# Peptides against a protein of PDB entry 3JWR, part 29

Target 1, 323 residues: chain A of PDB entry 3JWR
Amino acid sequence: TRELQSLAAAVVPSAQTLKITDFSFSDFELSDLETALCTIRMFTDLNLVQNFQMKHEVLCRWILSVKKNYRKNVAYHNWRHAFNTAQCMFAALKAGKIQNKLTDLEILALLIAALSHDLDHRGVNNSYIQRSEHPLAQLYCHSIMEHHHFDQCLMILNSPGNQILSGLSIEEYKTTLKIIKQAILATDLALYIKRRGEFFELIRKNQFNLEDPHQKELFLAMLMTACDLSAITKPWPIQQRIAELVATEFFDQGDRERKELNIEPTDLMNREKKNKIPSMQVGFIDAICLQLYEALTHVSEDCFPLLDGCRKNRQKWQALAEQ
Target 2, 298 residues: chain A of PDB entry 3JWR as posed
Amino acid sequence: TRELQSLAAAVVPSAQTLKITDFSFSDFELSDLETALCTIRMFTDLNLVQNFQMKHEVLCRWILSVKKNYRKNVAYHNWRHAFNTAQCMFAALKAGKIQNKLTDLEILALLIAALSHDLDHRGVNNSYIQRSEHPLAQLYCHSIMEHHHFDQCLMILNSPGNQILSGLSIEEYKTTLKIIKQAILATDLALYIKRRGEFFELIRKNQFNLEDPHQKELFLAMLMTACDLSAITKPWPIQQRIAELVATEFWEQGDQVGFIDFVCTQLYEALTHVSEDCFPLLDGCRKNRQKWQALAEQ

## One batch from the design tools (peptide)

Design b1_p13_2_s1 (made by RFdiffusion4, then SolubleMPNN; from b1_p13_2, 9 letters changed)
Fold by OpenDDE base, seed 3:
Structure b1_p13_2_s1 (fold): chain B 323 residues (1-323), chain A 13 residues (1-13)
Amino acid sequence: as target 1 above (323 residues)
Amino acid sequence: SEAERLLSFILAG
């Protein structure tokens, strides 16, 4: 395609030029091509291209395929969300100095997972899928959408000309897929809530050890969530804009819930309760975000900007809630 | 459900 030709022929700027190592990164001003270039740089600077012998054209095609399999009519859970998740992962690995704590296969898996974790998202949550009796709800009992996302990820990875993992041994391939699956599934916040207590206790007791395979898996899950939710850590103007996108998508779901399911939506998804957004954001930060970024900062102090951003945005939302 | 509501907020922020 013309798009592939343009991408494959383009000079890829440095990570410094692209500012993709910054936790404060914003994609708002970037074209689709530039997001793809950023993605190439992430793979390159993490040594994934070299270590796993990725062909440039194949990587380019894969990136474009992933992008293509996000829907354009979804306000938030689209390619830009996936891209920002991956960028946060990259920043956490580089600026946050987590790279040296992980194997190359884990890094490979995390980056692929971050880009792929919401593939073919439909703008509705698992609860809606279940209540609407969608065919996907018949295939999976839990984490319905996350299973679907992984299936889409696997489909793309196995598509002709998109096989970025062809340089891996059979064992490496199996390991990578296992980690990708776990990482994508971990983005189900229900699973996060279920598992986070163990992680926080390990940190609190100073017993956290990445050399333990179980704790490693737990950490990767927490890291995925931290990147998935990283919009809450962004500078306030960026945070506000992203919050508006999320609200738009949630309100769209709420509208569908009224129309299709004849139910009153929750406050979060109720367009009529837009004025509750600030207080809901405070609640979200307190219930979900703060402890996670605190714990992550304990694992690597260089991740502090994420925690700091979260704290600052809590203050901003609280101030709005009091107005 | 609470997680979803919280996610909705994060996504909206």
Scores: peptide ipSAE 0.042, ipTM 0.768, DockQ to the pose 0.101; fails the geometry check
Fold by OpenDDE base, seed 2:
Order: C-alpha cells, then sequence, then structure tokens
Structure b1_p13_2_s1 (fold): chain B 323 residues (1-323), chain A 13 residues (1-13)
C-alpha cells in the first residue's frame, strides 16, 4: 500500500526528537504516520529489531496492521490510546530504567502487548458485552474483551507479511506469546483490583523480588496497568482532553445502555451527570491510580514523574470538584 | 472497598 511504502521509506527520527522518552509526551500534534515512526523508534531503541532480527518492512506492515485493527469511530479506545500506552511503556523502560530489570523477551512482549492490548475495541466495557449477550460473551466468561484483544493480536502476528517474531527460536516465541497474553489479560481492571494487593504488600514489606517468577509476572501486570492508565499522569491540558475522550466514549455506552438494554446508566456513563466528572476523577485517582504509581516508584524511583503527574492532576480535579 | 469494586466493574474492559 501507499501507506506502507511511505512508512518503510521514511527516515525515523531519534527518540530525543520525537520526545518519546518523556513521560509528559503528547500525541495530539502527531499524524498517523508520525505515530508509526515513533513506534518503529521504540522497537529500535529497545534493541528489539536487532536482537530478534526484525525485517524493517515486516515491522512497518505489522505496525500498520495493528493500527488498522483499531476502530476510528471509538472515542478513546483507539489506535492513539494503544500508541500512548506503548509510549508510556517505552518511557518507563528507558527513562524509568525498568529496562534494566527485564529480559529482552519480556520487553518485546510488553511492547507488543501495549500496542495490541485493546485491538478491535468496540467502545464498550466487558459488562456491556456480557449484558448485551454479544457473541464474544459466549466464548469467554471473564475478561471477555481482553481475550478478544489477544485473539486479534495473535491473528495479526500470524498474518502473512506481519510476522515480526519470525526471527525468534521456538522457545523464545512460546515465551513471548505467553507473556503477551498475560500482559493483555492483565489490562482488565477487574484483575488489577484483584491482584494489586499482593503487589502493594510485597512493596510495603520490602519483600518484592523480581527474581521470583510469580512476582515477575505480577510486576509485568502492574506495569501494563500503569501504562494503560497513564493518561491520568499527563500534564493538565493533555489530561483534560483525554478525560473528555473517555467521557465521550462512556456517555456513548450509557446511551446505548438506555436504548439497547433498557438500563439506566451509572453516573460515569450518564451524560446528564457530566458535572460529576471532576469528583469521579478524584475518586478514580484515589481508588485506582495513586497506590499503583507509588508502588511503581518504589520499584524504580525514576518513574516518579508518573506519580507526580497523577498527584498534580488530582489537585486540579479536586479544585474543579469544589466549584 | 465497595467503591473500588464498583469502579472496577464499570471500568473493566
Amino acid sequence: as target 1 above (323 residues)
Amino acid sequence: SEAERLLSFILAG
């Protein structure tokens, strides 16, 4: 395609030029092509292209395939969300120095998972899928969408000309896929809520050990969530805009809940309750985000900008809630 | 907490 040709032929700017090492990164001004270039740079600078002998054209095609399999009519859970998740992962690995704590296969898996974790998202949550009796709800009982996302990820990875993992040994391939699956499934916030207590307790007791396979898996899950939610850490102007996108998608779901399911939506999904957004954001930060970024910062102090951003945005939302 | 569970339910997926 013309898009592939353009991408494959383009000079890939440095991470410094693209600012993709910054936790404050914004994609608002970037074209789709530029987001793809950023993605190439992430793979390159993490040594994934070299270490796993990725062909440039194949990587380009894969990136475009992933992008293509996000829906454009979904306000928030689209390619830009996936891209920003991956960028946060990259920043956490590089600037946050988490790269030094992980294997190359884990890094490879996390980056692929970050880009793929919401593939073909329909703009509705698992609860809606289940309540609407969607065909996907017949296949999976829990983490319905996350299973679908992984299925889409696997489909793309196995598609002709998209096999970025072809340079891996059989064992490396199996390991990578396992980690990808675990990472994507971990983005179900229900699972995060279920598992985070163990992580926080390990951190609090100073018993956290990445050499333990179980704790490693737990950490990767927490890291995925931290990147998935990283919009909450962004500078205030960026945070506000993203919050509007989230609200739009949630309100769209709420409208569908009324129309299709004859259900009164919760406040979060109810466009008539938009005035509660600030207080809900404070609640979200307190209930979900703060402890996670605190714990992450304990693992790597260089991740502090995420925590700091989250705290600053809490203050901003609180100020709005008090009006 | 109850609030966490509710939020998880809403945001999950």
Scores: peptide ipSAE 0.037, ipTM 0.753, DockQ to the pose 0.302
Fold by OpenDDE base, seed 1:
Structure b1_p13_2_s1 (fold): chain B 323 residues (1-323), chain A 13 residues (1-13)
Amino acid sequence: as target 1 above (323 residues)
Amino acid sequence: SEAERLLSFILAG
């Protein structure tokens, strides 16, 4: 395609030029092409292209395929969300120094997973999918959408001309896919809530050890969540705008819940309750975000900007909630 | 908590 040709022929700017190492990164001003260029840079600077012998054209095609399989009519869970998740992963790996703690396969898997973790998202949550009796709900009992996201990821990875993992050995391939699956499934917040206690306790007791395979898996899950939620850490103007996108998508679901399911939506998804957004954001930060970024910062102190951003935004949301 | 439930909707979507 013309898009592929343009991307493949383009000079890829440095990570410094693209600012993709910054935790404060914003994609608002970037074109789709520029987001793809950023993605190439992430793979390159993480040494994934070299270490796994990725062909440039194949990588470009894969990126464009991933982007294409996000829906444009979804307000938040679209390519830009996936891209920002991946960028946060990149920043955490580089600026946050987590790269030094992981294997190349783990890094490869995390980056692929971050970009792929919401593929074909439909702008509705698992609860809606279940209540609407969607065919996907018949395939999976829990983490319905996350299983679907992984299935989409696998489909793309196996598509002709998109096989960025073709340079891996059989064992490396198996390992990578396992980690990708686990990472994507970990983005189900229900699973995060289930598992985070073990992680926090290990940190609290100073027993956390990445050399333990189980703890490694747990850490990768927590890291995925930290990147997936990283909008809450962004500079306030960026945070506000993203919160508006999230609210828009939730309100759209709420509208559909009324129309299609004849139910009253929860406050979070109720358009008439927009005045509760600030207080809900404070609750979200306190219940989910702060402890995660504190723990992550404990693992790597260079991740502090995420925690600091989260704290600053809590203050901003609290101020709005008091008005 | 209500906050946890709210968050589960955001991330489980």
Scores: peptide ipSAE 0.040, ipTM 0.770, DockQ to the pose 0.268; fails the geometry check
Fold by OpenDDE base, seed 4:
Structure b1_p13_2_s1 (fold): chain B 323 residues (1-323), chain A 13 residues (1-13)
Amino acid sequence: as target 1 above (323 residues)
Amino acid sequence: SEAERLLSFILAG
């Protein structure tokens, strides 16, 4: 395609130029092409292109395929969200120094997973899918959308001309896919809630050890969540704008819940309770985010900007809640 | 907590 030709022929700017190592990164000013260029840079600077002998054209095609399989009519869970998740992963790996704690396969898997973790998202959560008796709800009982996201990821990876993993051995391929699946499934916040206690306890007791395979898996799950939720850590102007996108999508779901399911939406998805957003954001930060970024910072102190951003935004939301 | 469960319910997926 013309798009592929343009991307493949384009000069890829440095990570410094693109600012993709910054935890404060924003994609708002970037074109779709530029987001693709950023993605290429992430693969390159993580040594994934070299280590796994990726062909440039194949990588370009894969990126474009991933982007294409996000819906444009979804306010938040779109390509830009996936891209920002991947960028946060990149920043955590590079600036956050987590790269040195992981294998190349784990890094490869995490980056692919970050980009792919919400593929073909419909702008509604698992509960809605289940309650609406969507066909996907017949295939999966739990983490419905996350299973679908992984299926989409696998489909793309196996599509002609998109096989960025073709340079891997059979064992490496199996390992990578396993990690990708686990990472994507880990983005189900319900799973995060279920598992985070174990992670926090290990950190609290100073027993956390990445050499333990189980703890490694747990960490990768927590890291995925940290990147998935990283909008909450962004500078306030960026945070506000992203929060608006999230609210838009949630309100859209709430509207559909009223119309299609004849139910009253929860406050977070209730357009009529827009004034509750600040207090709900404080609650979200306290209940979900703070401990995660605290724990992540304990694993790697260089991830502190995420925690700091989260704390700062809590203050901002609290101030709005008091108005 | 109830809040965590609610948030999990809302944000899951």
Scores: peptide ipSAE 0.037, ipTM 0.760, DockQ to the pose 0.301

Design b1_p13_2_s2 (made by RFdiffusion4, then SolubleMPNN; from b1_p13_2, 8 letters changed)
Fold by OpenDDE base, seed 4:
Structure b1_p13_2_s2 (fold): chain B 323 residues (1-323), chain A 13 residues (1-13)
Amino acid sequence: as target 1 above (323 residues)
Amino acid sequence: SEAERLREFILSG
């Protein structure tokens, strides 16, 4: 396609020029082409292209395929969300210095997973999918959408001309897919809440050890969540804008819950209670975000900007809640 | 609390 030709022929700017190492990064001003260029740079600078012998055209095609399989009519869970998740992963690996703590296969898997973790998202959560008796709810009992996202990821990876993993051995391929699956599934916040206590306890007791395979898996899951939620860490103007997108999508679900399921939505998804957004954001930060970024900063102090951003936004939301 | 309600919502999914 013309798009592929343009991307494949383009000069890829440096990470410095693209500012993709910054935790404060924003994609608002970027074109779709520029987001694809940023993605190429992430793969290159993480040595993934070289180490796994990726062909440039294949990588370009894969990126465009991933982007194409996000829906444009979904307010938040679209390509830009996936791209921002991947950018945060890249920043955490580079600026946050987590790269040196992980294997090349783990890094490869995390980046693919970050870009793929919400493929074909419909703008509704697992609870809605289950309650609406969607066909996907018949295939999976838990983490319904995350299983679907992984299935979409696997489909793309195996599509002709998109096989960015073709340079891997059979064992490397199996390992990579296992980690991708685990990472995508980890983005189910229900699983995060279930598992985070173990992670926080290990950190609290100074017993956390990445050389332990179980703890490594746990860390990768926590890191995925940290990147998936990273909008909460962004500079205030960016945070506000993203929060509006999230609210829009949640309210759309709430409207559908009223219309299609004849139920009253929760406050989080109730358009009539939009005045509760600031207090709900404070609650979200306290219940879900702060401890995670504190723990991540304990693993790598260079991830502090994520924690600092989260704290600053809590203050901003609290101030709005008091008005 | 609001935080508890949010946790319950997330866990119900």
Scores: peptide ipSAE 0.033, ipTM 0.743, DockQ to the pose 0.689
Fold by OpenDDE base, seed 1:
Structure b1_p13_2_s2 (fold): chain B 323 residues (1-323), chain A 13 residues (1-13)
Amino acid sequence: as target 1 above (323 residues)
Amino acid sequence: SEAERLREFILSG
């Protein structure tokens, strides 16, 4: 395609030029082409292209395929969300110095997972999918959408001309897919809530050890969540804008819940409860976000900007909630 | 609390 030709022929700017190592990164001003260029740079600078002998055209095609399989009519869970998740992963790996703690296969898997973790998202949560009796709800009992996202990821990886993992050995391939699956599934916040206590306790007791395979898996899950939620850490103007996108998508679901399911939406998804957004954001930060970024910062102090951003935004939301 | 409600929401989702 013309898009592929344009991408494949383009000069890829440095990570410094693209500012993709910054935790404060914003994609608002970037074109779709530029987001793809950023993605190429992430793979290159993480040595994934070299280490796994990726063909440039294949990588370009894969990126475009991933982007294409996000829906444009979804306010938040679209390509830009996936891209921002991946960018945060890249920043955490580079600026946060987590790269030094992981294997090349783990890094490969995390980046693929970050980009793929919400593929074909429909703008509704698992509860809606279940209550609407969607066919996907018949296949999976829990983490319905996350299983679907992984299935989409696997489909793309196996599509002709998109096989960025073709340079891997059989064992490396199996390992990578396992980690990708685990990472995508870990983005189900229900699983995060279930597992985070173990992680926090290990940190609190100074017993956390990345050389332990189980703890490694746990860490990768927590890192995925940290990147997935990283909008909450962004500079305030960016945070507000993203919160508006999230609210839009949630309100769209709430509207559908009223119309299609004849139920009253929760406050989070109720368009008439816009005034509750600031207090809900404070609650979300306190219940979900702060402790995660604190723990992540204990693993790597260079991740502090995420925690600092989260704290600053909590203050901003609290101020709005008090008005 | 709001935090508890959000936890419940996430777990139900």
Scores: peptide ipSAE 0.034, ipTM 0.748, DockQ to the pose 0.594
Fold by OpenDDE base, seed 3:
Structure b1_p13_2_s2 (fold): chain B 323 residues (1-323), chain A 13 residues (1-13)
Amino acid sequence: as target 1 above (323 residues)
Amino acid sequence: SEAERLREFILSG
C-alpha cells in the first residue's frame, strides 16, 4: 500500500526528537504516520529490531496492521490508546530504567502486548458483552475481551508479511507468546484487583525480588496495568481531554444499555450523571491508581513522574468535585 | 458510594 511505502521509506526521528521517552508525552498533535514512526523508534531503541533480526518492511507492515485492527468509531479504546500505552511502556523502560531489570524477550512481549492489548475493542466492557449474550461470551467465561484481543494479536503476528517474530527460535517464540498472553490478560482490571495485594505486600515488606519467576510475572502484570491506566498521570490538560474521551465511550455504552438491554446504566455509564465525573475520577484514583504508581516507584524511583502526575490530577479532580 | 464506583471501574477497565 501507499501508506506502507511511505512509512518504510521515511527517516525515523530520534526518541529525543519525538519526545517518546517523556512521561508527559501527548499524541494529540501527531498524525497516524507519526505514531507509526514513534512505534518504529520504540522497537529500535529497545534493541528489539537488532536482537531479533526484524526486517524493517515487516515491522512497518505489522504496525500498520495493528493500527488497522483498531476501530475508528470507538471514542477511547482505539489505536491512540494502544499507542499511548506502548509509549508509556517505552518511557517506563527507558526513563523509568526498568529495561535493565527485564530480559529482551520480556521487553519484546510487553511492547507487542501494549500495542495489541485492546485490538478490535468494541467500545463496551466485559459486563456488557456478557449481558448482551454476545458470541464471545460463549467462548470465554472470564476476561472475555482480553482473550479476544490476544486472539487478534496472534492472528496478526501469524499473517503473511507481518511475522515480526520470525527471527526467534521455537522456544523464544513460545516464551514470548506466553508473556504476551499474560500481559494482555492482565489489563482486565478485575484480575488486577485480585492480584495487586500480593504485589503491594511484597513491596511493603521489602521482599520483592524480580529474580523470582512468580514475582517477575506479577510485576509484568502490574507494569501493563500501570501503562494502560497512564492517562491518569498525564499533565492536567491532557488528562482532562482523555477523560472526556473515556466518558464519551462509557456514555455510548450506557445509551446502548438503555436501548438494547432495557437497563439503567451505572453512574459511570450514565450520560445524565456527567456532573459526577470529577468525584468518580477521585474515587478511581484512590481505589485503583495511587497505590499502583506508589508501588511501581518503589521498584524504580525513576518512575516517580507517573505517581506525581496521578497525585496532581487527583487534586485537580477533587477541586472540581467540591464546586 | 465509593464501593459502587470501585465496582464500576473494575468492570469497565
Scores: peptide ipSAE 0.036, ipTM 0.747, DockQ to the pose 0.376
Fold by OpenDDE base, seed 2:
Structure b1_p13_2_s2 (fold): chain B 323 residues (1-323), chain A 13 residues (1-13)
Amino acid sequence: as target 1 above (323 residues)
Amino acid sequence: SEAERLREFILSG
C-alpha cells in the first residue's frame, strides 16, 4: 500500500526528537504516520529489531495492521490509546529503568501487548457485551473483550507479511505468546483489582522479588495496567482532553444501554450526570491509580513522574469537584 | 464512598 511504502521509506527520528521517553508525552499533535514512526523507534531502541532479526518492512506492515484493526468510530479505545499505552511502556522501560529488570522476550511481549491490548475494541465494556448477549459472550465467560483482543493480536501476528516474530526460536515464540496473552488479559481491571493486593503486600513487606516467576508475572500485569491507565498521569491539559474522550465513549455506551437494553446507565455512563465527572475522577484515582503508581515507584524510583502526575491531576479534579 | 462504588462497578463488569 501507499501508506506502507511511505512508512517503510521514512527516516525514523530519534527517541529524543520524538520525546517518546517522556512520561509527559502527548500524541495530539502527531499524524498517524508519526505515531507509526514512534512505534518503530520503540522497537529499535529496545533492541527488539536487532535481537529478534525483524525485517523493517514486516515491522512496518505489522504496525499498520495493528493500527487498522482499531476502530475509528470509538472515542477513546482506539489506535491512539494503544499507542499511548505503548509509549508509556517504552518510557517506563527506558526512563523508568525497568528495562534492566526484564528479559528481552518480556520486553518484546509487553510492547506487542501494549499496542494490541484493545484491538477491535467496540467502545463498550464487558458488562455490556454480556448483557447484550453478544456472540463474544458465548465464547468467553470472563474478560470477554481481553480474550477477543488477544485473538485479534494472534491473527495479525500470523498474517502473511506481518510475522514480526519469525526470527524467534520455537521456544522463544511460545514464551512470547504466553506473556502477550497474560499481559493483554491483565488489562481487565477486574483482574487488576483481584490481584493488586498481592503485589502491594509484597512491596510493603519488602518481599518483592522479580526472580520469582510468579512475582514476575504479577509485576508484568501491574506494569501493563499502569501503562493502560497512564492518561491519568499526564499533564493537566492532556488529562482533561483524554478524560473528555473517555466520558464520550462511556456516555455513548450509556445511550446504547438506554436504547438497546432499556436500562438506566450508571452515573459513569450517564450523559445527564456530567457534573459528577470531577468527583468520579477523584474516586477513580483513589480507588485504582494512586496505589499502583506508588507501588511501581517503589520498584523503580525513576517511575516517580507517573505518581507525581497522578497526584497533581487528583488535586485538579478535586478542585473542580468542590465548585 | 465513590471509590467503593467504582470498585463495585468495575467488578460487576
Scores: peptide ipSAE 0.032, ipTM 0.741, DockQ to the pose 0.714

